# Peptides against a protein of PDB entry 5EIB, part 55

Target 1, 366 residues: chain A of PDB entry 5EIB
Amino acid sequence: VDLEPGTMDSVRSGPFGQIFRPDNFVFGQSGAGNNWAKGHYTEGAELVDSVLDVVRKESESCDCLQGFQLTHSLGGGTGSGMGTLLISKIREEYPDRIMNTFSVMPSPKVSDTVVEPYNATLSVHQLVENTDETYCIDNEALYDICFRTLKLTTPTYGDLNHLVSATMSGVTTCLRFPGQLNADLRKLAVNMVPFPRLHFFMPGFAPLTSRGSQQYRALTVPELTQQMFDSKNMMAACDPRHGRYLTVAAIFRGRMSMKEVDEQMLNVQNKNSSYFVEWIPNNVKTAVCDIPPRGLKMSATFIGNSTAIQELFKRISEQFTAMFRRKAFLHWYTGEGMDEMEFTEAESNMNDLVSEYQQYQDATAD
Target 2, 366 residues: chain A of PDB entry 5EIB as posed
Amino acid sequence: VDLEPGTMDSVRSGPFGQIFRPDNFVFGQSGAGNNWAKGHYTEGAELVDSVLDVVRKESESCDCLQGFQLTHSLGGGTGSGMGTLLISKIREEYPDRIMNTFSVMPSPKVSDTVVEPYNATLSVHQLVENTDETYSIDNEALYDICFRTLKLTTPTYGDLNHLVSATMSGVTTCLRFPGQLNADLRKLAVNMVPFPRLHFFMPGFAPLTSRGSQQYRALTVPELTQQMFDSKNMMAACDPRHGRYLTVAAIFRGRMSMKEVDEQMLNVQNKNSSYFVEWIPNNVKTAVCDIPPRGLKMSATFIGNSTAIQELFKRISEQFTAMFRRKAFLHWYTGEGMDEMEFTEAESNMNDLVSEYQQYQDATAD

## One batch from the design tools (peptide; made by RFdiffusion4, then SolubleMPNN)

Design b1_p11_7_s1 (from b1_p11_7, 6 letters changed)
Fold by OpenDDE base, seed 3:
Order: structure tokens, then sequence, then C-alpha cells
Structure b1_p11_7_s1 (fold): chain B 366 residues (1-366), chain A 11 residues (1-11)
């Protein structure tokens, strides 16, 4: 789905474009112009019913519908505005199904779009209320991984999107292979989301290895375990050492010893015990899939629910507040039928979310 | 250009 045809054409012409049914390509002509309100109230609102018709049709064809997965950017107008409209409409029609998102967070390091803080804040407000699971994929973190870890001097959107795709493949492993931990979206939510509003995850993928170092790197369970818990490996721009993990899932792929995985997972928890809450028992879950990713002998994917994610929301909030206090660009949103009060509500809800994460960070076992 | 998921995972 997009408000611009060019994105759909790019997907359709891509190497996997034929995997999607032609009738499931729903697109507009005008785009959202990086305006959340265009995505949510005007251009997106005109298109949403046609998307919902496709969603219904595909849902009816499912033997067992678990839920929905959305991939979107929070910086643009379509992914943010129309994406959150779609989430809201799907939630209304399917209130008992899991809503999962891969939400790409904007960063000034990657985009110069001035209104991204508005689009992100307005989107986060919707995600807090209408999603069950949100993987926070931060363009800042992706850029830093590409630059620092992968040694890419000039990271491109292609480079970032490839990290996203690797991560998405990793976190969905348990959904695609039977008999795994978190084999369905609901089980994942039960294991990862102790409090309904605190459903924002820090993903990570290992191995990540610069081209120059690939030949010297041994892919081992200890190395994968060490890398996936490294603060520099988080695909959300927050330091897990500045917070506490509420829950963690680790998904290993490839032929490896379960014993070795369990030992390394125990070791990393013990080494980092100060970065876990003590009042959630068995809050680290591990899955092993014998089928490696294509082109790798083994991998590990990390999913962290950490109170450190508040750093991401604080960054967005600070940028939002700096613009909103000056009423910069607000007329572009209000001109699309949006109320200025929705900005204040979105800001407040995001600040409440930050406060909730901080509360649980500071909570002790009774 | 990162060409494949394999190249990225190997990155």
Amino acid sequence: as target 1 above (366 residues)
Amino acid sequence: KIKSIEEIRAL
C-alpha cells in the first residue's frame, strides 16, 4: 500500500514482486507530501476502504488468522498517517487479533524532512493505543550500524533497508517454522509485553561484520550472543545500559548446540543482571531454529523490551516540542482537517509512555 | 550496493 504509485512499481518490478497478488497492490496518485494529516485524514482516508476490502478478503482466506503485520515509516506522510489510520481501522474490525508493526523511526542523520518529528509523534500516539507489538527500527541506529560496524562510509537507504529486512526475517523466524518458541503472534505478545502500553521493542541482528573483517570472524554461539546484547548492535537508538530489560527474546538460527546456547544466554544474563528487572521471572526466552538464514551458517536475532527505549521517544519529543512551541508548519496539518489538540494529545501520551517506562525501570521487587 | 540479505548478514 502506498499513496504514490512509484513505490508499488518498484516492489512489483523487484525480485520478489510476483509473490504478491496484483489485486493486493493498492495505491494512490498524489502522495502524502510528508504530511501525517494527508495520510490520515485526506489522501489516506480516500484510499483506506479499498485497502480494508483487500484486508478482509485476505483475512477470510486464512485458515487461522493470528493478526496483522504492518511495515511503515513514521517520518513520512503515508507510512505514518495512512499506516496508523489503517491500524486503527483494522483494530476496530479485528479487535481480538494481534496488531504487529515494524515502525521505522526518523532521524536527522538520514533525512532532512523538517516535519518528521510531527509525523513520528502523531504516529507513536496511535501505536501506543492500537498495536500489540511494535519493533522500533531507528534510522539513526541503522545509520550508525552501517557506518561504525559495517564500515560503510556513505550509508544508503538500500543499506538501511537491508538491515531492516534481515531483522524482519529474524524476528519472524518463529512464526515461519513450526514448533518454535513464540510460534504465534499472541505467544510473542504474552512473553514480551508485561504491560499493554509497553510493547515497543528494540530489535537486533547478529552477525554484523564489515566486509574487511568477514574472513577473520568465526561465527560462534558466544560471539553471536555477545554481539546481539551489545549496545552498538541495537536497531533502536537507545543504550540498554541506561535502562532495564523487562523482557528479551533471542532467536538463534543454524545448526548449533542447544546446551551451548543455553549456557551463553545464561552467561550474558548473569553478566548483565543489573540491566534486567528482577521482578519478572524467566523474562529471557530463547528459541533455536535449525534452519540457518540464506548465506549464513548461523545467526541470532534479538528482541528487547527495555525501559531504555524511552531515549528514542525523548529524542522525538524534544524535536517535536522545539517545533510545536513555535507552531512551525502546523498550518499544513490543520489545513488537512487535523485539530491542533491532536498534537498536544500525542505529545502528552508519548510523555506518559516515557514516564511509565521510567516507573518500571525504578520499580523494585516487593 | 548491498546486493543480498546474505551480504548484509555477512556485513
Scores: peptide ipSAE 0.000, ipTM 0.357, DockQ to the pose 0.013; fails the geometry check
Fold by OpenDDE base, seed 4:
Parts: sequence; structure tokens; C-alpha cells
Structure b1_p11_7_s1 (fold): chain B 366 residues (1-366), chain A 11 residues (1-11)
Amino acid sequence: as target 1 above (366 residues)
Amino acid sequence: KIKSIEEIRAL
């Protein structure tokens, strides 16, 4: 789905374009112009029913529909505005199904689009209410990984998207291969989401590899475990040491000893015990899949529900506030039928979320 | 500088 035809043509002409049904390509002509309001109330609203028709058709073809997975950006107008509209409409129609998102957070390091903080804040407001689990894929973190870790002097969207792809592949491993931990979206939510609003995940991946650099670095289980818990491997620009883990899932892929994995996972928990809440027992879950990712002997994927995620939301909030206090660019949104109150409500809800994370960070066992 | 999304769409 896109509000621009060119993106769909790129997907269709791509190496895997033929795996998608032609009838499942739904697209507009005008785009959202990086405006959340165009995505949510105008251009996106004109297209949403045609998307919902496809969603219904595909849902009816499922033997056992677990839920939905949306991949979208929060900085643009289509992914943010139309994406959150779709989430809302799907939630209304399928209230008992899991809503999962891969939400790409904007960064000034990656994009010069001035209104991204508005689009992101308005989107987060919707995600707090209408998703069950959201993977926060932060362009800030992706850029920093590319630049600092992968030593890419001029990261491209292709480099960032490679990390996104690796992460998405990692976190969906348990859904794609039988006999794993979190084998369905609901089990994932039960294990990862202790409180309904606190469903934003910090993903991480090891080993980090750039496109074209087949770093055939044979990693060991200890190295994978250490890298997976390293803040430099987090695809959300948060330091886990500034918060506490509510829940963690670790997914190892490749031929390795389960015993060694369990030992290393225990060691990393013990070493980092101060960064876990003590009042959630057994809050670290581990899975091992014998099937490695393509081109790697082994990998580890991290999913963290950490109170440190508030750093990401604070960053967006600060950027939002800096613009909103000046009413900069608001006329582009109000001209599409939005009220300034919706901006204030979205900001308030995101700040409330930050406060909730902080409360649980400071909570001690009685 | 990160390549623009437009440059990626042109690939």
C-alpha cells in the first residue's frame, strides 16, 4: 500500500515482486507530501476502503488469522497518517486480533523533513491506543549502527533497510518455524507486554552486517549473547542501562548448544541484574532455531521491553515541542481538517507514556 | 549524507 504509485512499481519490479498478488497492490496518485493529515484524513481516507477490502479478502482466506503486521514509517505522511488510519480501521473490525507493527522512527540524522516530529507524535498517539506490540525501529539507531559500528561513512537508506530487514527476519523467526518460543503473536504479547500501553519493543540484532560485506565472522554463542545485549546493537536509540527491562526475548538461530545458550543467557542476566525489574519473574525468554539466517552460521535477535524506550519518545517530544510552540507548519495540517487540539492530545499522551515507563522503572518490589 | 528516498525509488 502506498499513496504514490512509484513505490509500488519498485516493489513489483524488484527481485521478489512476483510473490505479491497484483490485486493486493493498492496505491494512490498524489502522495501524502510528508503530511500526516493527508495520510489520515484526506488522501489516505480516500484509499483506505480499498485497502480494507483487500485486508478482508486476505483475512477470509486465512485458516487461522492471528492478527496483522504493519510495516510503516512514522516520519512520512503515508506510513504515519495512512498507516495509523489503517490500524484504527482494522482494530475496529478485528478487535480480538493482534495488531503488530514495525514502526520506523524518524531522525534528523537521516531525513531533513522538518515536520517528521509532528508525524511521529501523531502516530505514536495512535500506536499507544491501537497496537498490541510495536517494534521501534529507530532511524537514529540505524544510522549510528551504520556509521559507528559498520563504519559506513555515508549510510544510505539501503544500508538502513538492510538492518530493518535483518531485524524483521529475526523477530519473525518464531512465527515462521515450528516449535519455537512465541510461536504466535498472542504468545509474544503475553510474554512481552505486562501492561497494555507498554508495548513498544527495542529490537537488536547480532551479528551486525552491512550489505556486500559478508563478514563471515564466526561468532560464538558468548559473543552473540554479549553483542545482543550491547546498547550499540539496539535498533532503538536508547541505552538499556538508563532504564530497566520489563521483559526480554532472545532468539538464537543456527546450530548451537541449547545448554551453552542457557548458560550465556543466565550469565548476561546476572551481570545486568540491576537493569531488570525484580518484580516480574522469569522475564527473559530464550528460543533457539536450528535454521540460521541466509549467509550467517548463527545469529541472535533481541526483543526488549525496556523503560529506557522513554529516551526515544523524549527525543521526539522535544523536537515536537520546539516546533509546536512556534506553530510552525501547522497550517499544512489544519488545512487538511485537523484541529490544533489533536497535536496537544498526542503530545500529552506520549508524555503520559513516558511517565508510565518512568513509574515502572522506579517501582521496587515491596 | 544519506541518499534520498527518491534515489532509492529510482533504483
Scores: peptide ipSAE 0.000, ipTM 0.421, DockQ to the pose 0.021
Fold by OpenDDE base, seed 5:
Structure b1_p11_7_s1 (fold): chain B 366 residues (1-366), chain A 11 residues (1-11)
Amino acid sequence: as target 1 above (366 residues)
Amino acid sequence: KIKSIEEIRAL
């Protein structure tokens, strides 16, 4: 789905364009112009019914519908505005199904779109209420990984999207292969989300290896385990050491010893015990899939529900507040039918979310 | 081709 036709043509002409049914390409003509309000109330609202018709048709064809997965950006008008409109409409029609998102967070390091803090804040407000699971994929973290870890001098969207695809492949491993932990979206939510609003995940991937060092790196279970818990391997720009993990899932892929995985996972938890809440027992889950990702002998994917995610929301909130106090660019949103109160409500809800994470960070076992 | 960040910023 896109509000611009050119994106769909790029997907169709791509190496995997034939995987999607032609009738499932729903697109507009005008685009959202990086405006959340155009995506949510005008251009997106005109297209949403056509998307819902496709969603219904595909849902009816499912033998067992678990839920929905949305991939979108929060900085742009289509992904943020129309994406959250779709989430809302799908939630209304399918209230008993899991809503899962891969939400790409904006960063000034990656984009110069001035209104991204508005689009992100307005989107987070919707995601807090209407999603069950949200993987926070932060463009700042992706850029820093590409530049610092992968040694890419000029990271491209192709490089960032490669990390996104690796992360998505990792976190969906248990859904795609039989006999795994969290084999369905609901089980994942039950294990990962102790409180309904605290459903924002920090994904991480290992190995992260520069092209120049790939040939020289041994891939071992201890190394994967260590890298997976390293803040530099997080796809969200948060330091886990500044918070506490509520829940963790680790997904290993490749031929390895389950015993060795369990030993290394226990060791890393013990070494990092101060970074876990003590009042959630057995809050680390581990899965091993014998099927490695393409091009790797083994990998590990991390899913963390950490109170450190508040750093991401604080960053967005600070940028939002700086613009909103000046009423900068608000006329572009109000001109599409938004009220200034919607901005205040979105800011308030995101600040409440930050406060909730902080409360659980500071909570001790009774 | 996926455009570079610089190419997108120049649009």
Scores: peptide ipSAE 0.000, ipTM 0.454, DockQ to the pose 0.020
Fold by OpenDDE base, seed 1:
Structure b1_p11_7_s1 (fold): chain B 366 residues (1-366), chain A 11 residues (1-11)
Amino acid sequence: as target 1 above (366 residues)
Amino acid sequence: KIKSIEEIRAL
């Protein structure tokens, strides 16, 4: 789905364009112009019914519908505005199904789009209410990984999207292969989301190795475990040492000893015990899939629900506030039928979310 | 889904 035809044509002409049904390409002509309100109230609202018709058709063809997975950006107008409209409409029609998202967080390090803080804040407000599980894929963190860890002097969108694809493949492993932990979206939600509003995950993927060091690095279970829990490996720009893990899932792929995995996972928890809440028993879950990812002997994928994610939301909130106090570009949103009050409500809800994370960070067993 | 910290402490 897109409000621009050129993006859809690129997907269709791409290496995997033929795996999608032609009738499932739904697109507009005008785009959203990086405006959330165009995506949500005007251009996106004109297209949403056509998307819902396809969603219904595909849902009816499912033997067992678990829920929905949306991949979108929060900095643009289509992914943010139309994406959240679509989430709302699907939630209304399928209230008993899981809503899962891969949400790409904007960063000034990656994009010069000045209104991204508005689009992100308005989107987060919708995601708090209408999703069950949201993977926070932060362009700032992706850029920093490309630059620092992968030693790419000038990271491209292709480099960032490579990390996104590896991460998405990793976190969906248990859904795609039988006999795994979190084998469905509902089980994932039960294990990862102790509180309904606190459903924002920091993902991570290992191994991440620069081209110059790949030939010298052994892939071992201890090294994968160490890298997966490293603050520099998080796909969200927050330091887990500044917060506490509510829940964690680790997905190992490849031929390895389950005993060694369990030992290393226990060791990393014990070494980092101060960064876990003590009042959620058995809050770390581990899965092992014998099938490695393409081109690797083994990998590990991390899913963390941490109170440190508030650093990401604080960053967006600070950027939002700096613009909104000046009413900068506000007329572009209000001109599409949006009320100024919705900005204040979205800001308030995101600040409430930050406060909720802080409350559970400071909570003790007593 | 657990709704409160009290519910978690009771797990």
Scores: peptide ipSAE 0.010, ipTM 0.492, DockQ to the pose 0.017

Design b1_p11_7_s2 (from b1_p11_7, 5 letters changed)
Fold by OpenDDE base, seed 2:
Structure b1_p11_7_s2 (fold): chain B 366 residues (1-366), chain A 11 residues (1-11)
Amino acid sequence: as target 1 above (366 residues)
Amino acid sequence: KILSIEEILAL
């Protein structure tokens, strides 16, 4: 789905464009112009029914519909505005299904779109209310990984999207292969989301290796485990050492010893016990899939529900507040029928979410 | 080359 036709042509011409039905390409003509309000109330609202018709058709063809997975950007008008409109409409029609998102967080290091803090804040407000699971994929973290870890002098969107793809592949492993832990979206939510609003995950991937170093790096379970818990491998721009893990899932892929995985996972938990909440027993889940990702012998994917994710929301909130206090660019949103109150409500809800994460960070076992 | 569903799922 897109409000611009050109993005759809890129998908169709891509190596995987033929896996999608032609009728499932729904697109507008005008785009959202990086405006959440255009995505949510005008251009997106004109297109949403045609998307819902496709969603219904595909849902009816499912033997067992678990839920929905949306991949979108929170910085752009289409992904943010229309994406959250779709989430709302799908939630209304399928209230018993899991809503899962891969939400790409904006960063001024990657995009010069000034209104991204508005689009992100308005989106986060919708995600808090209407999603069950949200993978926070932060463009700032992706950029920093590409630059620092992958040794890319000038990271491209292609480089960032490669990390996103690897992460998405990793976190969906349990859904795609039988007999895994968290084999459905609901089981994942039950294991990962102790409180309904605290459903924002920091993903991580290992191995992250520069092209020049790949040939020389041994892939071992200890190294994967160490890298997976390294703050530098988080796809969200948060330091897990500044918070506490509520829950963790680790997905190992490739031929490895389950015993060795369990030993390394226990060792990492014990070494980092101060970074876990004490009042959630068995809050680390581990899965092993014998099928490695393409081009790797083994990998590990991390899913963290950490109170440190508040750093991401604080960053967005600070940027939002700096613009909103000045009413900068606000007329582009109000001109599409938005009220200033919706901005204040979205800011408030995101600040409440930050406060909730802080509360659970500071909570002790009674 | 179009990947098989199995090849896509193995990604």
Scores: peptide ipSAE 0.000, ipTM 0.415, DockQ to the pose 0.013
Fold by OpenDDE base, seed 5:
Structure b1_p11_7_s2 (fold): chain B 366 residues (1-366), chain A 11 residues (1-11)
Amino acid sequence: as target 1 above (366 residues)
Amino acid sequence: KILSIEEILAL
């Protein structure tokens, strides 16, 4: 789905354009112009029913519908505005189904779109209420990984999207292969989300290796385990050492010893025990899939529900507040039918979310 | 190697 035809043409003409049914390409003509309100209330609202018709048709064709997965950017107008409209409409029609998102967070290092803080804040407000699981993929973190870890001098959107895709593959491993931990979206939510609003995850991937070092790197279970818990490998721009993990899932892929995985996972938990809440027993889950990712002997994917995710929301909130106090660009949103109250409500809800994460960070075992 | 979307979906 897109509000611009050119994106859909690029997907359709791409090497994988035939994976998607032609009738499932729903697109507009005008785009959202990087405006959440255009995506949510005007251009997106004109297209949403056509998307819902496709969603219904595909849902009816499922033998066992678990839920929905959305991939979107929170900085743009289409992914943020229309994406959250779709989430809301799907939630209304399918209240008993899991809503899962891969939400790409904006970064000033990657985009010059001045209104990204508005689009992101308005989107987070919707995601807090209407999603069950949200993987936070921060363009800031992706840029830093590309530059610092992968040693790319000028990271491109192609380089960032490669990390996104590797992460998406890693976190969906248990859904795609039988006999794994969290084999369905609901079990994942039950294991990862101790409190309904605290459903924002920090994904991480290992191995991350620069092209120059790739040929010299042995892949071992200890190295994968160490790297996936490294703050520099988090796809969300927050430091887990500044918070506490509520829950963790680790998904290993490839032929490895389950015993060695369990030993290394215990060692990393013990080494990092100060970064876990003590009042949630057995809050680390591990899965091993014998099928490696294509082109790797082994990998590990990390899913963290950490109170440190508040750093991401604080960053967005600070940028939002700086613009909103000046009413900068606000007329572009109000001109599409939004009220200033919707901005205040979105800011308030995101600040409440930050406060909730802080409360559970500071909570001790009784 | 940038993985193709199939290589990504096949991950």
Scores: peptide ipSAE 0.000, ipTM 0.377, DockQ to the pose 0.015; fails the geometry check
Fold by OpenDDE base, seed 1:
Formats: sequence, C-alpha cells, structure tokens
Structure b1_p11_7_s2 (fold): chain B 366 residues (1-366), chain A 11 residues (1-11)
Amino acid sequence: as target 1 above (366 residues)
Amino acid sequence: KILSIEEILAL
C-alpha cells in the first residue's frame, strides 16, 4: 500500500515483486507530501476502504488468522498517517487479533523533513492505543550501526533497509518455523508485554560485521550473545544501560549446542543483572532454530522490552514541543481537517508513556 | 544496487 505510484512500481519491478498478488497492490496518485493529516484524513481516507477490502479477502483465505503485521515509517505522511488509520480500522473490525508493527522512527541525521516530529508524535499516540506489539527501528541507530560497526563512510537508505530486513527476518523466525518459542503472535505478546501500553520493543541482530573483518571473525555462540546485548547493536537509539529490561527474547538460528546457548544466556544475564528488573521472574526467553539465515552459519536476534526506550520518545517529544510552541507548519495539518487538540492529546499520551516507563524503571521488588 | 537478503545477511 502507498499513496505514491512510484514506490509501488519499484516494489513490483523488484526481485520480490512477483511474490505479491497483483490485486493486492493498492496505491494513490497524489502522495501524502510528508503530512500525517493527508495520510490520515484526506488522501489516505479515500484509499482506506480499498485496502480494507483486500485485507478482508486475504483474512478470509487464511486457515488460521493470528493477526496483522504492518511495516511503516513514522516520519513520512503515508506510513505514519495512512498506516495508523489502517491499524485503527483493522482493530475495529478484528478486535480479537494481534496487531504487530515494524515502526521506523525518524532521525535528523538521516532525513531533512522538518515535520517528522509531528508525524512521529501523532503516530506514537495511535500505536500506544491500537497495537499489541511494536518493534521500534530507529533510523539514528541504523545510521550509527552502518557508520560505526559496518564501517560505511556514507550510509544510504539502501544500507539502512538492509538492517531493517535482517531484523524483520530474525524476529519473525519463530512465526515461520513451527515448534519454536513464541510460535504465534499472541504467545509473543504474553511473554514480552507485562503491561498493555509498554509494548515497544528494541530489536537487535547479530552478527553485524564490516566487510573488512568478516573473513577473520569466527561466528560463535559467545560472540553472538555478547553482540546482541551490546548497546551499539540495538536498532533503537537508546542505551539499555540507562534503563531496565522488563522482558527479553533471544532467537538463535543455525546448528549450535542448546546447552552452550543456555550457558551463555545465563552468563550474560548474570553480568548484566543490574539492567534487568528483579520483580519479573524468568523474564528472558531463548529459542533455537536449526535453520540458519541464508548466507550465514548462525545468527541471533534480540527483542528487548526496556524502560530505556523512553529516551527515543523523549527525543521526539523535545523536537515536537519546540515546533508546536511556535505553531510552526501547523497550518498544513489544520488545513487537512485536524484540530490543534489532537496534537496536545498526542503529546500528552507520549509523555504519559515516558512517565510509565520511568515508574517501572524505579520500581523495586518491595 | 538493492542487495538480496543473502547480500544483506552477508554484510
């Protein structure tokens, strides 16, 4: 789904364009112009019924519908505005199904779009209420991984999208291979989400290696385990050492010893015990899939529910507040039928979310 | 050049 035909033509002409049914390509002509309100109330609202008709048809063809998975950007107008409209409409029609998202967070290091803080804040407000699981993929963290870890001098959107695709492939492993931990979306939510609003995950992937070092690095279970818990490998721009893990899932792929995995996972928890809440017992879950990713002998994917994710929301909130106090660009949103109250409600809900994460960070076992 | 999933995972 897109409001621009050019993006759909790129997907259709791409190496994977033929895996999608032609009738499942729903697109507009005008785009959202990086405006959340165009995506949510005007251009996106004209297209949403056509998307819902496709969603219904595909849902009826499922042997067992678990839920929905959306991939979108929170900085743009289509992914943010129309994406959150679709989430709302799907939740109204399928209230008993899991809503999962891969939400790409904007960064001023990667994009020159001035209104990204508005689009992101308005989107986060919708995601807090209308998703069960949200993987936070921060463009700042992706850029920093490309630059620092992968040693790319000038990271491109192509390079960032590569990390996104590796992460998505990793976190969906348990859904694609039966008999694993978190083999369904509901079981993942039960294991990862102790409080309904605190469903924002920081993903990570290992191995991440520069082209120059790949030839010399042995892939071992200890190295994968260490890299997954390294703050520099998080796909969200927050430091896990500034917060506490509520829950963690680790998904190993490839032929390895389950005993060695359990030993290394116990060792990393013990070394980092100060960064876990003590009042959630057995809050680290581990899975091993014998099928490696294509091109790798082994990998590990990390899913963290950490109170440190509040750093990401604080960054967006600070940028939002600086613009909104000046009413900068606000007329582009109000001209599409938005009220200024929706901005204030979205800001308030995101600040409440930050306060909730801080409360559980400071909570003790007593 | 859009890298394949293989080329991505080999990064």
Scores: peptide ipSAE 0.000, ipTM 0.440, DockQ to the pose 0.013; fails the geometry check
Fold by OpenDDE base, seed 3:
Structure b1_p11_7_s2 (fold): chain B 366 residues (1-366), chain A 11 residues (1-11)
Amino acid sequence: as target 1 above (366 residues)
Amino acid sequence: KILSIEEILAL
């Protein structure tokens, strides 16, 4: 789904364009112009019913509908505005189904779009209320991984999207292969989300190796485990050492010893015990899939629910507040039918979410 | 080449 036809043509012309049904390409003509309000109330609102008709048709064809998965950007107007409108409408129609998102967070290091803090804040407000699971993929963290770890001098959107695709493949492994720990979206939510509003995850993928080092790196379970828990390997721009893990899932792929995985996962938990909450028993879950990802012998995917994710929301909130106090660009949103109260409510809900994460970070076992 | 369902799932 997009408000611009060019994105759909890019997907169709891509190496995987044929995996999607042609009739499931729903698109507008006008775009959102990087405005959440155009995505949510005007251009997106005109298109949403045609998307819902496709969603209904595909849902009715499912033998066992678990839920929905959305991939979107929070910096743009379409992914942010129309994406959150679609989430709301699907939630209203399917209240018993899981809503899962891959939400790409904006960064000034990657985009010059001045209004991204508004689009992100308005989106997070909707995600807090209407999603069950949100993978926070931060463009800043992706850029830093590409530059520092992968040694790419000028990271491209293609390079960032490769990290996103590897992560999406990793976190969906348990859904795609039988006999896994998190074999359905609801089991994943039960294991990862101890509190309904605290459903924002930091993902990570291993191995990440520069092209020059690939020939010399032996992929081992200890190296995958060490890289997966490294703060520099998180695809959200927060430091896990500044918070506590509420829950963790690790998904290993490839032929490896389950015993070795369990030993390394125990070792990393014991070494990092100060970074876990003590009052959630068995809060680290491990899965092993014998089928490696394409082109790798083995991989590990990390899913962390950490109170450190508040650093991401604080960054967005600070940028939002700096613009909103000046009413900068606000007329572009109010001109599409938004009220200034919607901005204040979204800011308040994000600050409440930050306060909730801090409360559970500071909580001790009684 | 269109990927088989198995090739897509192996990604």
Scores: peptide ipSAE 0.000, ipTM 0.447, DockQ to the pose 0.013

